Peptides against a protein of PDB entry 1IK9. Designs and how they scored, part 84

Target 1, 211 residues: chain A of PDB entry 1IK9
Amino acid sequence: MERKISRIHLVSEPSITHFLQVSWEKTLESGFVITLTDGHSAWTGTVSESEISQEADDMAMEKGKYVGELRKALLSGAGPADVYTFNFSKESCYFFFEKNLKDVSFRLGSFNLEKVENPAEVIRELICYCLDTIAENQAKNEHLQKENERLLRDWNDVQGRFEKCVSAKEALETDLYKRFILVLNEKKTKIRSLHNKLLNAAQEREKDIKQ
Target 2, 207 residues: chain A of PDB entry 1IK9 as posed
Amino acid sequence: MERKISRIHLVSEPSITHFLQVSWEKTLESGFVITLTDGHSAWTGTVSESEISQEADDMAMEKGKYVGELRKALLSADVYTFNFSKESAYFFFEKNLKDVSFRLGSFNLEKVENPAEVIRELIAYALDTIAENQAKNEHLQKENERLLRDWNDVQGRFEKAVSAKEALETDLYKRFILVLNEKKTKIRSLHNKLLNAAQEREKDIKQ
Target 3, 195 residues: chain B of PDB entry 1IK9 as posed
Amino acid sequence: MERKISRIHLVSEPSITHFLQVSWEKTLESGFVITLTDGHSAWTGTVSESEISQEADDMAMEKGKYVGELRKALLSVYTFNFSKESAYFFFEKNLKDVSFRLGSFNLEKVENPAEVIRELIAYALDTIAENQAKNEHLQKENERLLRDWNDVQGRFEKAVSAKEALETDLYKRFILVLNEKKTKIRSLHNKLLNA

## One batch from the design tools (peptide; made by RFdiffusion4, then SolubleMPNN)

Design b2_p14_2_s1 (from b2_p14_2, 6 letters changed)
Fold by OpenDDE base, seed 5:
Structure b2_p14_2_s1 (fold): chain B 211 residues (1-211), chain C 211 residues (1-211), chain A 14 residues (1-14)
Amino acid sequence: as target 1 above (211 residues)
Amino acid sequence: as target 1 above (211 residues)
Amino acid sequence: SFFEELNKEIEEIE
């Protein structure tokens, strides 16, 4: 079961923050349980898949688009643009909400709620869910923080090894060149010495032939 | 101001989860505001730095150790070991809690609370704080997740560059050695050829002298 | 390049 709690303001009680809890299985399209509370009283209703389909049909709206609007209205709370207006009568227990667009306002949905006999139990469960969610999110954050610290260390280690590898490659190339030049120069000197000995031997032979 | 909400069970009402909110400035030692609620009623009291000091003195406990125990009791909730027992009388509004050790149980602290006239406002504010904390923790989680994904990509990129650098170093070394051996062998062959020419010239000269 | 310098030093040997 998925659950979302949001803050809303009722047109009838704009100075009192209300809390809207929506609970559903997998998708909001399959229906949902809605709970409204002011921190003293609570009201709950079940909205079926058939009711959602009927509301979409009555609005001449495509069901997926309608469910998308329900998701925005009921799960996001009142966004800063007052795009969704919430109405509730404590007497009739009738909850309805409107979408306000530039030039049009229309009823998006309407639900009959029932007053909860023991609102304290609903409020306690709601607070428990909030505290559980906080604890779970804290544990996730601590895990991600530790993993980020690990990844940062591992990145710095590999970066340092990479820089050492680059430097070692350049140093190796330079060292090999120096060694190769030294050995080549020794062999060059030996070749020159041997050529000079051959030239001298040839010149001495030419002198010995000339007596 | 720092705040912590925890779940507790009162000895008088063990089947009803109570919520204990503690609010303080910088450190719990400077005093705190305690709020207790059952989701219907609320009770609040202020505990001063002087009261904390007096409770520590009355217990013959070092103040820092005492504050450490208060922090465990009041901010952690009842840990799984029932190490802290909470007592509250709705009639006297007297709240006290005990620490249970192996062979000793002792009163850790006692506070006079006042019944809140409008508990719904306190409960709404408490729920608001929970929802704000959830939203803030979710934003932190999303940030850490994105950073984790970035660090993982950066690590993989550097690791791949490092592996390429290692392979390029080995390939360079191998190529340089192969080329060097070729050149050295050519020079070695030339030296051998020149030595053989010198030996032959010396042998021919020795033949001409015997001639 | 490394090899051009090495080859140049080799050719100067030659």
Scores: peptide ipSAE 0.020, ipTM 0.841, DockQ to the pose 0.274; fails the geometry check
Fold by OpenDDE base, seed 1:
Structure b2_p14_2_s1 (fold): chain B 211 residues (1-211), chain C 211 residues (1-211), chain A 14 residues (1-14)
Amino acid sequence: as target 1 above (211 residues)
Amino acid sequence: as target 1 above (211 residues)
Amino acid sequence: SFFEELNKEIEEIE
């Protein structure tokens, strides 16, 4: 079961933050339970998949698009754009919400709720869910933070090894070239010496032929 | 201002989860506001730094140790070890809590609370704080997740560069040796050829002198 | 070591 609690402002009670809890199985399309509370009273209703389908049909809206709008209205809370207006009559227990566009407002959905006999239980359970969610999110944050610290250490270790490898490669190349030049110069000196000995021997032979 | 909400079970009402809110400025030692709710009624009290000091003195406990115990009792919630027992009389509005050790139970602190006239406002504000905390923690989680994904990419990039550097170092070393051996062998062949020419020239000179 | 092999090859070539 998935659950979302959001703050809403009712047109009838704009000064009193209400809380809208929506709970569903897997997908909102399959139906949901809606609970409204003002922190003193609570109201609950069950919305079936058939009611969702009927509302979509009555609106002449594609079901997936309609469910997408329901998700935005009921699960996002009052975002800073008052795009969704919530209405509730405590007398009739009739809950409805509208989507406000620039040039058009239209009813997006409506539900009959029932006043909860023991609202304190609903409120306590709602607070429990919030506290559980906080604890779970904190545990996830602590885990992610530890993983972040691990990844940063691992990055620093590889970076340090990489820098050492670069420096070692440059040092090796430089040393190999220096040694190569030294040995090559020694062999060149031997070749030059042997050539000079050959030239001297040829000059002596030319002198010996000329007596 | 810091705030913590925890679940507690009162000895008088063990079947009804209560919520203990503690709010303070910077340190719990400087005093705090305590709020108790059952989701219908609420009770609030202010605990001063002087009251905390007096309770520590009455207990003959070092103040820092006492505040440390207050922090564990009031901010941890009911951990699985029922080490802290909470008592509240709705009639007297007297709240007290005990620390239960293996062989000793002792009162850790007591506070006079006042019944809140409009508990719905306190409950709504408490739920608002929970929802704000959930939103903040979710934003932190999303940030940490993105940072972890970045750090993992950065690690993979450096690891790949490091492996390429290692392979390039080994390849460079092998190539430089092969080239060095080739050039050195050419120079050796030239030296051998020049030596043979010198030997032949010396033998011809010895023939010309005998001749 | 790389340098020992290089020196050995240099000496064998010397």
Scores: peptide ipSAE 0.025, ipTM 0.842, DockQ to the pose 0.201; fails the geometry check
Fold by OpenDDE base, seed 3:
Structure b2_p14_2_s1 (fold): chain B 211 residues (1-211), chain C 211 residues (1-211), chain A 14 residues (1-14)
Amino acid sequence: as target 1 above (211 residues)
Amino acid sequence: as target 1 above (211 residues)
Amino acid sequence: SFFEELNKEIEEIE
């Protein structure tokens, strides 16, 4: 089961923050349970998959688009853009909400709620869910923080090894070239010496022929 | 201002989860506001720094140790170890809590609370705080997740460059040695050829002298 | 080592 709680403002009670809880199984399209509270009273209603489909059809809206609008209205709360207006009558227990566009407002959905007999139990459970969610999110944050610190250490270690490898490659190339030049110079000197010995031997032979 | 909400169980009402809110400025030692609620009623009390100091003195406990025990009792909730027992009388508005050790239970602290006139407002504000905390923690989680993904990419990039650098170093060494051997072999062949020419010239000179 | 072989081959020319 998935659950979302949001703050809403009712047109009839704009000074009193209300809380809208929506609970569903896997997808909001499969139906949901809606709970409204003012911190003293609570009201609950169940919306079926068939009701969601019927509302989409009545609006001549594609079901996926309609469910997408329901998700924005009911799960996001009234985002700061006042795009959604919420209405509730405590007398009739009728809840409805509208989408407000620049030039047009239209009813997006409506539900009959029932007053909860023991609102304190619903409110306690709601607070428990919030506290559990906070604890879970804190544990996730601590885990992610420790993982970030580990990854940063691992990155620094590999970076340092990489820099050492680059420097060692350059040093190796330079050392090998220096050694190569030394050996080549020795061989060049030996070749020059042997050439000079050949020239001297030829000059001595020319002297021996001239007696 | 810092704030913590925890679940507690009262000895008198073990079937009804209560919520204990503690609010303080920077340190719990400087005093705090305590709020208790059952989701229908709320009770609030203020504890001064002087009261905390007096309770520590009355217990013959060092103040820092006493505040440490207060923090465990009031901010952690009753941890699963039942180390702390909470008592509240709705009639007297007297709240007290005990530390339970294997062989000894003792009163750790006690406060007079006052019944809140508008509990719904306190409950709404408490839920608002929970929802704000959830939103903040979710934003932190998303940020840390994105940072983890970045650090992992950066690590993989450096690791891949490091492996390429190692392989390139080994390849460079092997290539330089191969080239070095080729040039040395050419010089060796030249030296051998010059030695053979010197030997032949010496043999011809010996023939010319015998001739 | 390659350097030891290289040095040996240098010495054999000497």
Scores: peptide ipSAE 0.020, ipTM 0.840, DockQ to the pose 0.425
Fold by OpenDDE base, seed 4:
Structure b2_p14_2_s1 (fold): chain B 211 residues (1-211), chain C 211 residues (1-211), chain A 14 residues (1-14)
Amino acid sequence: as target 1 above (211 residues)
Amino acid sequence: as target 1 above (211 residues)
Amino acid sequence: SFFEELNKEIEEIE
């Protein structure tokens, strides 16, 4: 079971933060349980897949698009942009929500809720779920932090090896060229010396032929 | 202000999860506000630094050690090891907790709480804090995940560059040596040829002298 | 090693 809790503001009670819990299996499209609470009272209703399909049909909206709007309305909470308006009557237990566009507002969905006899149990379970979620998220965060620190160490180690490899390559090239130039110069000198010896020997022969 | 919410079980109501909120400024030692709720009622008390010091003195415990035990009792929640037992009387609003050791239990602290007139407000604020904490932790988690993905990419990039650098170093060495050997062999051949020419010239001179 | 071979070839040039 998946669950999302969000804060909402009701048009009838804008000064009192309400909490909207939605619980579902795999997809919101398959139906969901909606729970509303003000921290004192709670109201719950079950919305079936058939009701979701009927509301989509009544709106002449494609089901996937409708479910997408339901997800935005019911799972994101009241974002700072009052795109969704929530209404609830404690007397009738009728919950409905509207999408507000620039020039048009339209009802997105409506549900009959039932007042929970023991709201404290629902509230306690909701708080428990929040605390469990915090603990799970903290454990994930600590894990990711440790992994981040590991990856940073590993990066620094490879970077340091890479820099050493670059420097070693440049040093190798420089050393090899220096050694090669020395040897080449020696061989050039030896060739020059041998050429001079040959020239001298030829000149001496030419002198010996000339008596 | 720092805050911690934990689940506790009261000896008087072991079937009903209670929530213990502790709020403090910088250090628990400076005093704290304690709030207890069962999801219907709430009770709050303020514990001063002087009361903490007095309880430490009454226990003949060093203050830092005592505050350390308070932190374990009040901020960790009921861990699976019933090391801390919580007691609360709804009638007297007296809250006390005990540390259970293998052979000895002792009272660690006690507080007079006051019943909150509007428990729903406390409960709503507590749920709001939990939801805010979840959102903050989720944002941190998403950030750390993105950073880990970045660090992993950066590591792979440097690793690939390092491997290329190693290969390029080996290739450079091999290429330079091959080129050097070719040039050296040419010079060796030229030196050998010049020596042979000198030897031949000397032999011809020796023949001409014997003629 | 290739360096040892090169050094040998250098020495043979000497």
Scores: peptide ipSAE 0.021, ipTM 0.842, DockQ to the pose 0.242; fails the geometry check

Design b2_p14_2_s2 (from b2_p14_2, 9 letters changed)
Fold by OpenDDE base, seed 5:
Structure b2_p14_2_s2 (fold): chain B 211 residues (1-211), chain C 211 residues (1-211), chain A 14 residues (1-14)
Amino acid sequence: as target 1 above (211 residues)
Amino acid sequence: as target 1 above (211 residues)
Amino acid sequence: DWEEKLNKEIEEIE
């Protein structure tokens, strides 16, 4: 079961934060349980897949698009832009919400809720879920932080080895060329010496032929 | 102001989860506000630095050690090992907690709480704090996840460059050595050829002198 | 390793 709790403000009680809980199985399209609380009272209703389909049909909206709007309205909370407004009558237990566009407001959905007999249990369970979610998120955060620190160390280690490899490659090339030039110069000197000896020997022979 | 909410079970109501909120400025030692709720009623008390010091003195415990025990008891919730037990009388509004060791149980602290007139407001604010904490932790988690993915990519990139550098260094050494040997062999051949020419010239001169 | 081989090749030239 998936679950989302959001803060909402009711048009009837704009100064009192309410909490909207939605619970569903896999997809919101299959139906959901909605719970509303003000921290003293709680109200719950079940919305079936058939009711979702009927509301989509009544709106002449494609079901997937309608469910997409339900998800934004009910699971995101009141986005900062008052795009969704919520209404609830504690007397009739009638809950409805509207989507506000620039030039058009329209009712997106309406549900009959039932007053919970033991609201304290619903509130306690809601707080427990919040505390469990905090603990799970903290544990994930600590894990990711440790992994981040590990990856940073590993990156620094490889970077340092890479820089050493680059420097060692350049040094190797330079050293090999220097050594190569030294040896070549020695062999050049030997070749030059041997050529001079050959020239001298040829000149002496040419002198001996000329008596 | 720092704040921690924990689940506790009261000895008087072991089936009903209670929530213990502690709020303090910088250090728990400077005093704190304690709030208890069962999701219907709430009770609050203020504990001063002087009361903390007095309780430490009454226990003949060093203040820092005492505050350390308070922190474990009040901020960690009931650890799984029932090391801390909580008692509250709704009639007297007297809250006390004990530390249970293997062979010894002792009262760690006691506070007079006052019943909150509007518990719904305290509960709503508590839920708001939980939801805000969830949102903040989710944002941190998403940030750390993105950073982790970045660091992993950066590590893979540097690792791949490092492997290429190692291979290039080994290839360079091998290639330079091969080229060097080829050039040396050419010079060696030239030196050998010049020596043979010198030997032949010397032998011809020795023949001319014997004629 | 390569230095020893190089020195050996040098000595053979010499």
Scores: peptide ipSAE 0.026, ipTM 0.843, DockQ to the pose 0.281; fails the geometry check
Fold by OpenDDE base, seed 2:
Structure b2_p14_2_s2 (fold): chain B 211 residues (1-211), chain C 211 residues (1-211), chain A 14 residues (1-14)
Amino acid sequence: as target 1 above (211 residues)
Amino acid sequence: as target 1 above (211 residues)
Amino acid sequence: DWEEKLNKEIEEIE
């Protein structure tokens, strides 16, 4: 089961932050349980997949699009742009929410809730879930931080090896050329020496023919 | 101001999870506000730096060590090893906690709390803080995840460049050596040719002297 | 080692 808790403001009690818990199995489309609390009282309702389908049909909206709107309304909390208005009557236990567009407001959904007999238990469980979620997210953060530090070390190690490889390649080229020039110069000197010996031998032979 | 919320079990009500909120300025040593709730009622007390110092002195414990024990007791929640026992009397509003060691239990601290007149406000604020903390930690997790993905890409890029550099270094050495051998062989051939010409010239001169 | 091979090739010239 998945769960999301959001803070909302009710049109009837705009000064009192309410909390909207939604719980569902795998997908919101399969149905969900909604719980509303003000920190003293709690109200709960169950919405079936058939009710979601019926509401989408009544709205003449494609089910996936409707569920997408439900997810934005019920799971986002008060998004920064007052796009969703929440209404609740404590007398009727009727909860409904509207999507406010520039020129059009429409009811996105409505639920009959039931007052919870033991709101303290629901509130405690809600706080426990928040604390568990904090602990899980903290552990994930610590893990990701350590992994980042590892990846940064590994990057620095490979970067340092790469820089050494570049420098070693340049040094190798320079050294090989220097060694090559030395050997080449020795062979050039030997060739020059042999040429001079041939020239001298030819000059001596020409002297011996001229008696 | 820093804050930590923990779940605790009271000896008097072990079946009902309580929540212990501690709020402090910079360090727990400077004093703190403690709030206890069961999701219906709330109790609050303020502990000053002077009270912390006095309690440390009364325990004959070094202040930093005492504050370290307070932090473990009050900020860790129920650590997995029942090391801390919490007691609260609703009648007296007296809260105390003990550290349980293998052979010794001792009172670590005690606080007089006051019953909050509007517990719903305290509970709502506590839930808001939990939700804010979840949102902050989620944003941090998403950031760290993106950074990890970046660092991994950067590592793969440098690793690929490094492997290319290694291969290019080996290829350079092989290519330079092949080129060197070609030039060297040309010079060797020239030296051999000149030596043969010198030998032939010497043999012809020896024939001319014997005729 | 390429250096050892090079040195051997140099010695064979001599």
Scores: peptide ipSAE 0.024, ipTM 0.843, DockQ to the pose 0.283
Fold by OpenDDE base, seed 4:
Structure b2_p14_2_s2 (fold): chain B 211 residues (1-211), chain C 211 residues (1-211), chain A 14 residues (1-14)
Amino acid sequence: as target 1 above (211 residues)
Amino acid sequence: as target 1 above (211 residues)
Amino acid sequence: DWEEKLNKEIEEIE
């Protein structure tokens, strides 16, 4: 079972933060359990897949779009945008919420809730879930942090090897060219020397032909 | 102000999870506020630095060690080890806890709490803090995940550059050596040709002298 | 190795 707890503000009690828990199996579309609490009282209702489908049909909204709006309203928490208004009557146990657009507000859904006999148990379970979620998220953070540090070390090691490879390539090129120039110059000198010897031999022959 | 919420089991109410909130400024040693709740009622007490020092002295324990034990007892939550037992009287509002060792149990500390008049406000604030902590930890997780993905990409990029550099170094060495051999062979051939011309010139001179 | 071959080619040139 998946769950999400969010803060909501009720139109009737704007000064008192309420907590909305939604619990579901795999998809919100297949139905969910909604729980509302003010830290003293709690109210719970079950919303079936059929009720979700009926509400989507009554709104003339495609079911997937409707479920998408339900997810935004019920699971996103009190984002700063008053796009969703929540209403609850403690007397009737009737919960409804509206989507507020610039020029139009419309009811997005409504649920009959039941007052929980032992709200303290619901509140304790909610706090337990929050603490478990904190612990899980903290363990994940510590794991990701350690992995990040490992990846940084591995990156630095490869970077250092790469820089050494670049430098070694440049050094190799420079060394090979220096050796090449040295040998070429020696061979050029030897060729010049042999050419001079040939010229001298030709000049001596020309002298010997001239007695 | 720092805070930690943990689950505890009271000896008097082992079937009901209690929540222990500890709030402090920078260090637990400088004093703290302790809040206990069962999801219906709440009790709060302030522990001063002087009370911590006095309790350490009364226990004949070094203050830093005592504060270390306080931190383990009050901030670590219900770890699986029953090393710390918590006791609370709702009537006297007296809270005390013991450290249980294999052969010895001893009182580690005690606090007078006061029943909170509006426990719902304390519970709502506690839930708000848990939800805020979840959101912060989730944002940190998402950040670390993105950073890890970046570091993996950066590592792969450098690794690929490194492999290319290694291959380029080997290719450069091979190319330079091939060019060097070609030029050397040309110069060797030219030297041999010039030497043969010198030998022929000498042989022709020797024939002309015999003539 | 290339260096030994290069050195040998240098020596044979000498």
Scores: peptide ipSAE 0.025, ipTM 0.844, DockQ to the pose 0.241; fails the geometry check
Fold by OpenDDE base, seed 3:
Structure b2_p14_2_s2 (fold): chain B 211 residues (1-211), chain C 211 residues (1-211), chain A 14 residues (1-14)
Amino acid sequence: as target 1 above (211 residues)
Amino acid sequence: as target 1 above (211 residues)
Amino acid sequence: DWEEKLNKEIEEIE
């Protein structure tokens, strides 16, 4: 079961924050339970999948688009953009909301709610849900923070090893070339010495021919 | 200002979850405001730093230890360990709580509360605080999640570069050695050729002397 | 070990 609580302002009572709870299984399209409270009274209604489909058809709106608009209105709260206006009559228990566009306002949906006999129980359960959600989110935050700290340490360790590997590669290349040049110079010296011995032998042979 | 809301169970009403709000500036030791609600009625009291100090002295407890026990009782909620028992009289508005140890129970603290005239306003504000806290914690969670994903990518990138550097270092050593052996073999061949020329020159000189 | 092989190759030239 999924649940969302939002703050809303009613046109009839703009100074009193109301809370709109929506609860559903998997998708809002399959139907939902709506609960309205002012912190003293509560009202609840159930909306079926068939009612959602019928409202979409009556509006000549594609069902997925309509459910998308319901989601924005009922679950996001009235965002600060005043795009949605909420109305409720305590006498009739009729709840309706409108989408306000620049040049056109239209009713997006309406529900008949029933007054809850024990509003304190509904309010307590709502507060319990909020406190549970806070605790879960705090535990998740602490977990993510510890994981971030671990990942940062692991990154620093690998980065340090990488830098050492780069330096060691450059040092290895330099060392191997130096050692190679030393051996090569020894062989060059031996070659020069052998050439000088050949030249001397040729000069001595020319002396021996001249007696 | 800091605030904590906890679920508590009263000895007089064990079936009805109550909510205990505590609000303070910087430290609980400097005093706090306590609010109790059952979702219908609310009661509030202010506790001063002097009252906290006096209660610690009356208990013959060090102030820091006493404040530490107050923090566990009032801010952690009654943890599932039933270490703290909460009592409230709606008639007298007297709130008190006890610490239960294996062989000893003692009163940890007590406050006179006042019934709030407009409990709905207090309840609405409490729900607003919970919703704000949820929103803040969600935003923090999303931020930490994105940072974790970034750090993991950065770690994988450096790890891949490190592995390539290790392989490149090993390949470099092998390649440089192979190149060195090729050049060394060329110089060995030249040295052998020069030695053979010296031997031939010596043999020809020995023929010329016999001739 | 490349160093041991290198040293052996040096000795064979010497």
Scores: peptide ipSAE 0.025, ipTM 0.843, DockQ to the pose 0.302

